# Ledger of designs, part 90: peptides against a protein of PDB entry 5HOI

Target 1, 351 residues: chain A of PDB entry 5HOI
Amino acid sequence: FRYMPFSPAGTPFGFTDRRYLTMNEVGYVSTVKNSEQYSITVSFFDVGRFREYHFEDLFGYDLCFLNEKGTLFGQSKTGQIQYRPHDSIHSNWTKIIPLQAGERITSVAATPVRVIVGTSLGYFRSFNQFGVPFAVEKTSPIVALTAQNYRVFSVHYSQFHGLSYSLSELGTSSKRYYKRECPLPMSLPNINSDMKKDANLDYYNFNPMGIKSLFFSSYGDPCIFGSDNTLLLLSKWRSPEESKWLPILDSNMEIWKMSGGKETTDIHVWPLALAYDTLNCILVKGKHIWPEFPLPLPSEMEIRMPVFVKSKLLEENKAILNKKNEIGADTEAEEGEEDKEIQIPVSMAAE

## One batch from the design tools (peptide; made by RFdiffusion4, then SolubleMPNN)

Design b1_p14_1_s3 (from b1_p14_1 with S3E R7K S13L)
Fold by OpenDDE base, seed 2:
Structure b1_p14_1_s3 (fold): chain B 351 residues (1-351), chain A 14 residues (1-14)
Amino acid sequence: as target 1 above (351 residues)
Amino acid sequence: SDELYEKVKKALLS
């Protein structure tokens, strides 16, 4: 295992000169390799609120976090970070994070009020939006960060303990923990089963944890979307004893339903954000599990807890077909079992 | 939120 730079919903280069550094509900940040430099573009979904901008990147930023007020960039090896406000009122600022030998910045996050840097040695560094430092804390190695307002959701990895998470609030004078390095019940990528497809190996080499994204919901609940394509939400996090992860969406099940119960291997959910009760996502069509260029328009997927088992729905549909055949014996249409659209109950159909 | 939890819980119990 090696610590890789992580950004929410970031994509690999693959065989191309371009990738998404990050994307969420606000927009998407792309980078294009131009010889020894990169051209970075910050694009927005709400073109009425925001103006697209670009700049030349001489540092090779491999970390990014986008919010409604600005974009944070980071270089995992050099420790350089840059914050770029979207408006022209506030100035860009650059800082070098001191790194030890072999230390890497593994993730960065930014809100309108906080900047957070996490490292492969577990240094958690906090700043205000102007790059003024607040604190340095030593934690377990950080593999992913997201933040909303003053709250930070951090994912940690230890070779001895596996995945853990923390939920903290960065006040002006102190850090409060709601959760501190608690076990994270997320499935890791299965190297032996999933790596049979070359596209999965490329993605695994880019993101060994399989965390496609992590974000806060519109209600301020921590969310994570892993390699199993399940959206997990941390419920009741204010009550330490009652807090639990809820599997609020199995996106593979929803794609299967949308396909009339056909197994599709060419449609993939790429998570952006959770807005109220809908997952904002990109529906990716093709061989790669990540969006390519140009970026498709975002789609909304209603959250549905995975209460239904595919096998039971198939058995129920077979039982309904058998009952129809017992009532209507005369039409010998051998329409092959494989091509029959599964009648998904109306309560399970997306309107 | 408690509202999202109650909505998800209601969708599970319906």
Scores: peptide ipSAE 0.000, ipTM 0.346, DockQ to the pose 0.031
Fold by OpenDDE base, seed 1:
Structure b1_p14_1_s3 (fold): chain B 351 residues (1-351), chain A 14 residues (1-14)
Amino acid sequence: as target 1 above (351 residues)
Amino acid sequence: SDELYEKVKKALLS
């Protein structure tokens, strides 16, 4: 196992000179390699509210977090971080995070009120939006971070204990835990089955945890989207004893329904955010499971708990087709290989 | 949230 820099919905370079550092509901941050330098562009979906901007990156930022007020950048090896407000009212600031030998920044997060840095040794560093430090805490190794307002969702990895998560609130004087290093019931990437395609190996080398993204919902619930393409939501996190992970969307099942029950291997869901009952995502078409350039327009996918088993729906549809054929058996069997669209039950069709 | 769970459950069982 190797600790890699993680950013929400970030993409690898692959064989290209460009990648997305991060993307969410606000916008997307791209980087283009130019010799020994990088050109970074911060783009927005709401072009009426925000203005696209670019700058030259001499440091090779490999960590990014975008919010409605600014963009946080980080360099995993050097420990440099930079915050860039979207408005011209506030100045940019830069800071160096002290790293031990072999330590890496593994994730960064920023809200309008907090900046968070997590490391491969489990150092959790908190700052205000102006880069003034609050505290340094030692936790289990941090592999991913997201934040909303004062709340932080952190994912931890131990070689002995696997994946865990924490949910905390960063006050002015103290950190409160709602959850502290509790087991995270997320599947890791299966190297033996999925790595038969070179593109999946490239993605695994970029992101060995398979966490495509993590975010807070519009209601402030922690969400995570793993390599199994299932959206997990943490319910009842305010009640420590009642808190549970809910599988609120199987995106592979939804793609299968949208295709009329055809097996598709060239369409992939790339998660951005959860707004109310709708997953904001990019529908990726092609060989790679991540979006390429240009970025497709965001799509909306209604959340649906995976209550139905695909095999049972296929058996029920075959039984309905066989009954229709038994009633129609008196007219000529033209063996047309009609591409029989599976009749998805009306309760499963998007109205 | 539990409200999201119950909304999704109601939409799938209807």
Scores: peptide ipSAE 0.000, ipTM 0.340, DockQ to the pose 0.034
Fold by OpenDDE base, seed 4:
Order: C-alpha cells, then structure tokens, then sequence
Structure b1_p14_1_s3 (fold): chain B 351 residues (1-351), chain A 14 residues (1-14)
C-alpha cells in the first residue's frame, strides 16, 4: 500500500500535462505542467462573486483545498503549504510542515477559520487561517481530510483495521471529538475486477482508496463518495450511539436509470458537494472516470436511497413484455432486448 | 441529517 496525496475531487494527470488539484461547489483548481514548473489556475463557478486567478508554482503543489475565502496548497514531499486568500485584503502565507523521513502530507483542508494538515504517519496539525499553529495530535495515518467552519472530517487507514473516520471540532482551547477513529463502512477499490482497464489502474495509482471526494453537506453532515460511486452521509453524529452511515445515492443506479436500463460505461458521476437534497456533480462522458479539460458544467442529481434492485426491475419489465406478446400484437419488432428502454416505475422516476 | 433521511425516505415511499 502507498499513501498518496489526496485532495477532494482531484484528478490525475493521466497522459496529459494538466489535472484538477481539487474541485467543489465553489470552483476548481487546475495545474498545468510546464517543464519543471506548474501554472496553477483557481477558477470559480460563481463568476459574479469571484475572479479567476493564476500563478506560477515552483514547488509542484500536489495537495489543494478550496473554500469561499481562499485556497490552501500543499506539497506532499517537502511539507510546504501555502494559503492564498481570494481577496486582495489578506496576504498569502507560506509555511513548511516538519516531516519525518518518509512522512508525507496526505491531505490538507482549510476553512475561513482553520487550516488542517494530515500526514501518512497520522500527524494531525491544526492552524488558524493565518497559519498560527494550535496543536499537533498523533492519530492513525490520515488519508483524507475535509473541513467546514470548525469541524473536521478525517479518514484514516490502518493495515490492520482498514478505513476509519473521525469527526472533530477545533475550538479555540481544545479539540472535541464527536467520532474518533470509528470504522468507515466504505468499499475499497477492487484491484482484481476493476483494474482490467488501464484508465482504472491509472486512477488507482493516483488514489488507492478510491475516495473521489469527501465534504460536509449544507447541513454540516459528513459525506463521502467512494469508488463504488455511492454517496454516504453520516446521520445522527451528535448522538454517538445513534450515528450511522446512510447510502443516500447510488450514482451507478441513477446513471443506469437515466440510460433507460442500459449498461453504460462511458458516463460517470464526479462529486462536488451536497447542497440540501441535491448532489452537485460533474457528469463525465468518456473513457476516464474523472473530468478532463475543459470542465463540463456542474449538474444536479437528486439524492435517492437505493431501495430497488436492478434484477427485479428487469424481471418485471420482461414480465410486462411477455404479457404484451401474449395479447397477440404481432409487432415484429425484433429490436434486440439490449436496445429496448426499460420502463422505470413511476415511483422511481417521478420525484 | 435525520430530517434529510426522512424526507428522502418519504419521497421514495410515496
């Protein structure tokens, strides 16, 4: 296993000179490789609120987190981080995170009030928005971070225990845990089945956990979107005994439904954020499961609990077709079973 | 949230 730098909805270079460092509901950060340098562009979806900007990156930032007030960059190997406010009022700042031999920054997160750095050795470092340190804590190895206001959602990996998560609040005086290294019921990428396609292997090498993104919902609930394309939401996290992960969207099922029940391998959901009951996402069309350049416009996908089984829907549609054939409609439409649009029950289509 | 879950559940069961 190899710890890789993780950023929310970050994409690999693949065979290109460019990738997205991160993207969310605020915007997207791209980097283009120019010999030994990189050109970084910070772009926004709300072009009326924010102005796109770019800068030359001499450090090769491979970690990024975008929020409404600024962008945090990190270099996983050197330990350099940079925070860049979007406004011209606040100054950029740079800091070097001390790393041990072989230690990597694995994830960074930033809110308007906190900066968080997680490492492959499980060092959790917290700062204010000005880069003033609060604390250093030793946890299990951190593989992903996101944050909203004072809250941090961290994903951890242990070779012995697999994936775990923490939910914490970074107050002024102390860190509070709502959840501390609890099991995360997320499926890991299946190397043997899914990696037969070169594109999947490239993505696995970039992101071995298959965490496409993690974020807080608009209601402040932790969300994670794994390689299984299921959106998990942590419900009741304020009540430790009642807290549970809810599979609130199977995006593969939704794509299958949208395609009239055809198996499609060229449409992929790339998660950005959860706003109320709608997943903000990029609908990726093509060979790669990640968005390429130019970035498609964000789409909205309504969340739906996966309560239906594909096989049962197929059986019900076959039964309807057989009944139509018994009624003596000699419609010689030998249109192969593969080309017929599956009638999705109104209860699955309507809301 | 629980409200979100119950909203989605209600929507799918209606």
Amino acid sequence: as target 1 above (351 residues)
Amino acid sequence: SDELYEKVKKALLS
Scores: peptide ipSAE 0.000, ipTM 0.342, DockQ to the pose 0.033
Fold by OpenDDE base, seed 3:
Structure b1_p14_1_s3 (fold): chain B 351 residues (1-351), chain A 14 residues (1-14)
Amino acid sequence: as target 1 above (351 residues)
Amino acid sequence: SDELYEKVKKALLS
């Protein structure tokens, strides 16, 4: 296993000179490699609220987190971080995170009030929005971070214990834990099944945990989207005994439904955010499971617990078709292309 | 169903 820099919904370079450093509901950050330099562009979905900007990156930032007030950049090996407010009223600041030999920054997060840095050795560093440090804590190795307001969702990896998560609040005086290094029931990428496609190997080398993104919902619930394309939401996290991960969307099932029950291998969900009851996402078409350039417009996908099994739907539709054919045997009805569409019952579209 | 969806939504919001 190798600790890799993680950013929410970040993409690999692949065979190209460009990638997305991060994307979410606010926008997307791209980097283009120009010899030894990089050009970074911060783009927004709400072009009326925000102005796109770019800058030259001499450091090779490989970590990014975008919020409504600014962008945090990080360099995993050097420990350099930079915060760039979107508004010119506030100055950019740069800081070097002290790293031990072989330590890497694995993830960064920023809110309008907090900056968080996580490392491969499990150093959790917290700052205010101006880069003033609050604390340094030693945790299990951090592989991913996200934050909303004062709350931080962290994913940890141990070779002995696998994946765990923490949910914490970074108040003014102290860190509160709602969850502390609890087991995370997320499926890891299956190297043996997924590596048969070159596109999956490139992504696995970039992101060996298969975490496509993690975010807080609009209600402030931690969400994670893994390699299985299932959106997990942490429900009832305020009540330690009642807290559970809910599989609120199987995006492969939803793509299968949207395709009229056809197995589709060229459409992929790329998660951005959860707003109310809709997953904001990019529908990726093509060979790669990640978005290429230009970025498609975001799509909304309604959250639905995977209550239905494809096999049962196929059996029910076959049974309906067989009954229609038994009743319809006396009329030479043209074999119209319509008979190949699996009618997803409106009840299953409303359930 | 709207009832299952509302139960899920209520379980997510509670």
Scores: peptide ipSAE 0.000, ipTM 0.341, DockQ to the pose 0.034; fails the geometry check

Design b1_p14_1_s4 (from b1_p14_1, 6 letters changed)
Fold by OpenDDE base, seed 3:
Structure b1_p14_1_s4 (fold): chain B 351 residues (1-351), chain A 14 residues (1-14)
Amino acid sequence: as target 1 above (351 residues)
Amino acid sequence: SDELYEQVEAQLSK
């Protein structure tokens, strides 16, 4: 296993000179490779609220986190981090994170009030928005971070225990844990099944955990979207005994529904955020499971518990069609039964 | 069903 730098919804270069460092509901950060230099662009979905900006990156930032107030950049090998406010009121700041031999920054997160750095050795470093350090904690190796306000969702990996997660609050005086290194019931990428497509190998080499993104919902619940394209939400995390992961969306099932029950292999969900009951996402069309350039407009996908099985929906639709045929509607629509668009009943869409 | 959504929403809002 190799620790790779993780950023929420980040994309690989593939065969191109450009990639997305991160994207979420606020916007998207792209980098273009020019020889040994990089040009970074910070773009926003709300063009009325924010102004796009760019800068030359001499460090080769491979970590990024975007929020409503600024962008955090990191270099996984050198330990350099930079925070850039979107406004010109606050100054940019740069800091070097001390790394041990072979240690890498694996993930970074930033809120308007906190900066968090996680490493491959499990160093959890917290700062304020001005880069003033609060604490250093030793945890299991960190593979992903996200944060909202004072809350941090961290994903950890151990060769012995697999994936775990923590949910913590970084108050002014102390760190509080709501969850501490609890098992994360997320499926890892299956190398043997998924690697048959070259596009999946490039993505696996970029992101071996298959975590497409992680974020907090608009309600402040931790969300994670894995390689299985299932959105997991941590429900009732305030009550440690009642807390559970809910599979609130099977995006492969929703794509199948949207296609009228046709198996599609060229449409992929790329997660951005969860706002109320809707997954904000990019619908990726093509060979790659990640968005290319230019970025498509975000789409909304309503969250739905995976209660329905494709086979049962197919059987119910066949039974409805057979009943219509028995009622003697003589319309000779001889179009083969296999190509008939599965009318998913609006009730089954709303159920 | 609206009841399943209400149960999911009631689980997400708590």
Scores: peptide ipSAE 0.000, ipTM 0.404, DockQ to the pose 0.033; fails the geometry check
Fold by OpenDDE base, seed 5:
Structure b1_p14_1_s4 (fold): chain B 351 residues (1-351), chain A 14 residues (1-14)
Amino acid sequence: as target 1 above (351 residues)
Amino acid sequence: SDELYEQVEAQLSK
C-alpha cells in the first residue's frame, strides 16, 4: 500500500496533460502540465460571485482544497503549502510543513477560519486562515480531510484496523472530539473484480482508498462517497452512542432508475457536495469514471435510502405488463423485450 | 438535519 495525496473529487491525469486537483459546490481547480511546470486555474460555478484566476505552479501542487474564501494548495513530498484568497484584499501566504523521512502530506483542508494538514505518519497540523499554527497532534495515518467552519472530518488508515474516522472541533484554545478514530464502514476498492478495466487501474493508482470525495452537508453532517458509489452520511454525531453511518444514496441505483432500468456502464456519478436533500454531482458519460475536460454542468440527485431491490422492481413491472396484455391493450409494440423501459413509480423517479 | 433523517428512517421503517 502507498499513501497517495488526496483531494476531494480530484481526478488523475490519465493519458492527458491535465486534471482536476479538487472540485466541490464552490468550483473546480484544474492543473495543466507544461513540461516541468504546471498552470493552475481556479474556476467557479457562481461566475457572478467569483472571478476565475490562474497562476504558474513551479512546485507541482498535488493537493488542493477549495472554499468560499480561498484555495489551499499543497505539495505532498516537499511539504509546501500555499493559501490563495479569492479576493485581492488578502495576501497569499506560503509555508513549509516539516516532514520526516518518507512522510507525505496526504490531505489538506481549509475553511475561512482554519487550515488543516494531515500526513501519512498521522501528524495532524492545525493553523488559522493566516497560517499561524495552533497545534500538532499525532493520530493514526491520515488519508483524507475535509473541514467546515471549526469542524474537521478526518479519515485514517491502519494496515491492522483498516479505515477509521474522526470528527473534531478546532476551538481557539482546544480540540474537542465528537468521534475519535472510530471504525468507518466504507467498502475499499476491489482490486480483483474492478481492475480488469485499465481506466479503473489508473484511478486506483491515483486513489487507492477509492474515496471519490468527502464533505460536510449543508447541515454540517460528515459525508463520504466511496468506490461503491454510495453516499454515506454520519447521523446523530452529537450523541456518541446514537451516531451511525446512513447510506443515503446508492448512485448506481439512481442511474439505473434514471435509465428506465437499463444497465448503463458509461454513466458515472462524480460527487461535489450535499445541499439539503440533493447530491450536487457531475454526471460523467464515457469510459472514465471521472470528469474530463471541459467539465460538464453540475447535476442534482435527490437522496434516497437504498431500500428497493432491482429484481423485485423488475418482477413487479413484468407483472404489470402481463396484466396489461391480459386486458387487451394493443400488442403492436413488438419492440424487443430488452428495450422495455421500466415504469418506475413517480414516487421513486428522481425529479 | 437530524430530524430530516429521523423522518426518512421513520418512513422506511413502515
Scores: peptide ipSAE 0.009, ipTM 0.444, DockQ to the pose 0.027
Fold by OpenDDE base, seed 1:
Structure b1_p14_1_s4 (fold): chain B 351 residues (1-351), chain A 14 residues (1-14)
Amino acid sequence: as target 1 above (351 residues)
Amino acid sequence: SDELYEQVEAQLSK
């Protein structure tokens, strides 16, 4: 195993000179390699609220986090970080994070009020939005970070204990834990089955944890989207004894339904955010499981508990088709068997 | 929803 730099929904270069450093509901950050330099572009989905901008990167930033107020960049090997506000009112700032021999920055996150840096040795560094440090804590090795307001969702990896997670709140004077290094029930990439395609090996070398993205929902619940293409949501995290991970969407099952029950291998869900009851995502068509250039428009996918079995749905659909063929053309079959899609009551997320 | 099927079919037909 090697610690690699992680950014939410970041893509590899593959055989190209360009990749996405990060993307979410706000926009997407791309980098293009030009000889020994990089050109970075920060693009937005709401073109009425934000203006696209670009700059030359002499450092080779391999970490990025985008929010509504600015973009955080990081270089995993040198420890350099840069924050760039989207407005011209606030100045850009740069800082060097001190790294030990062999230590890497593995993830960065930024909110309008906090900047967080996580490392391969488990150093958790917190700052305000102006780069003023609060604290340094040593945890298990950090592999991924996201943040919303004062809350931080961190994923940790140990060779002995596997994946764990923490949920914390970064006050002005203290860090509160809601969860501290609890087991994370996420499936890791299966090297033996999935690595038969060169494109999957390239993605595994870029992201060996298979975490496509992690974010907070619009309700403030931690979400993670792994290599199994299942969206996990942490429910009831305010009650430490009642907190559980819910598989709220199997995106492979949803793509299978959308394809009329056909096995498709060229359509992939790339997660951006969870807004209310919809996954904001990119539908990727092609050889690679990640979006290429140009970026397709975002799509919305309704969240659904994976309670259905493909074989049963195919048997039921065949039985309905056989009944429609036996009952001649004149019976208006009441289309009123609404598939009672168990809408997850909004109450299961926010209480 | 039928709209999501139509969006996927419209993207698949391009």
Scores: peptide ipSAE 0.000, ipTM 0.356, DockQ to the pose 0.149
Fold by OpenDDE base, seed 4:
Structure b1_p14_1_s4 (fold): chain B 351 residues (1-351), chain A 14 residues (1-14)
Amino acid sequence: as target 1 above (351 residues)
Amino acid sequence: SDELYEQVEAQLSK
């Protein structure tokens, strides 16, 4: 296993000189490799609220986190981090995170009030928005971070225990845990079955955890979107005994429904954020499971818990077709069973 | 909110 730098919805270079460092509901950060330098562009979806900006990156930032107030950059190997406010009122700041031999920054997160750095040795470093340190804690190895306001959702990996998560609040005086290194019921990428396609291997080498993104919902609930394309949400996290992960969207099922029950291998959901009851996402069309350039416009996908059984929907559709044929509708639609769009019952489509 | 997920769970329990 290799710890790789993780950023929410970050993409690999693939065969190109460019990638997305991160993307979310606020915007997207791209980097273009130019010899030994990189050109970084910070772009926004709300072009009325924000102005796109670019800068030359001499450090090769491979970690990024975008929020409404600024962008945090990190270099996984050197330990350099940079925070860039979007406004010109606040100054950029740079800091070196001390790393041990072989230690890497694996993830960074930033809110308007906190900066968080996680490492492959499980060092959790917290700062304010001005780069003033609060604390250093040692946890299990951190593989992903996200944050909203004072809350931090961290994903940890142990070779012995697999994936775990923590949910914490970084107050002024102390860190509070709501959840501390609890099991995370997310499937890891299956190297043997899924990696037969070169594009999947490239993505696995970039992101071996298969975590496409993690974020807080608009309600402040931790969300994670894995390689199985299922959106998991942590429900009732304020009540430790009642807290559970809910599979609130199977995006493969939704794509299958949208395709009229055809198996499509060329449409992929790339998660950005959860706003209320809608997944903000990029619908990726093509061979790669990640968005290419230019970035498509975001789409909204309504959250739906996976209660439908494909086999039942197929059987019901066959039964409807057979009843239509018995009623003497001589519609000689010789279209093979594979080409007929599955009518999803309105009762099942309205949930 | 916990209420939205309770609504989704309540819809699915029907």
Scores: peptide ipSAE 0.009, ipTM 0.442, DockQ to the pose 0.029

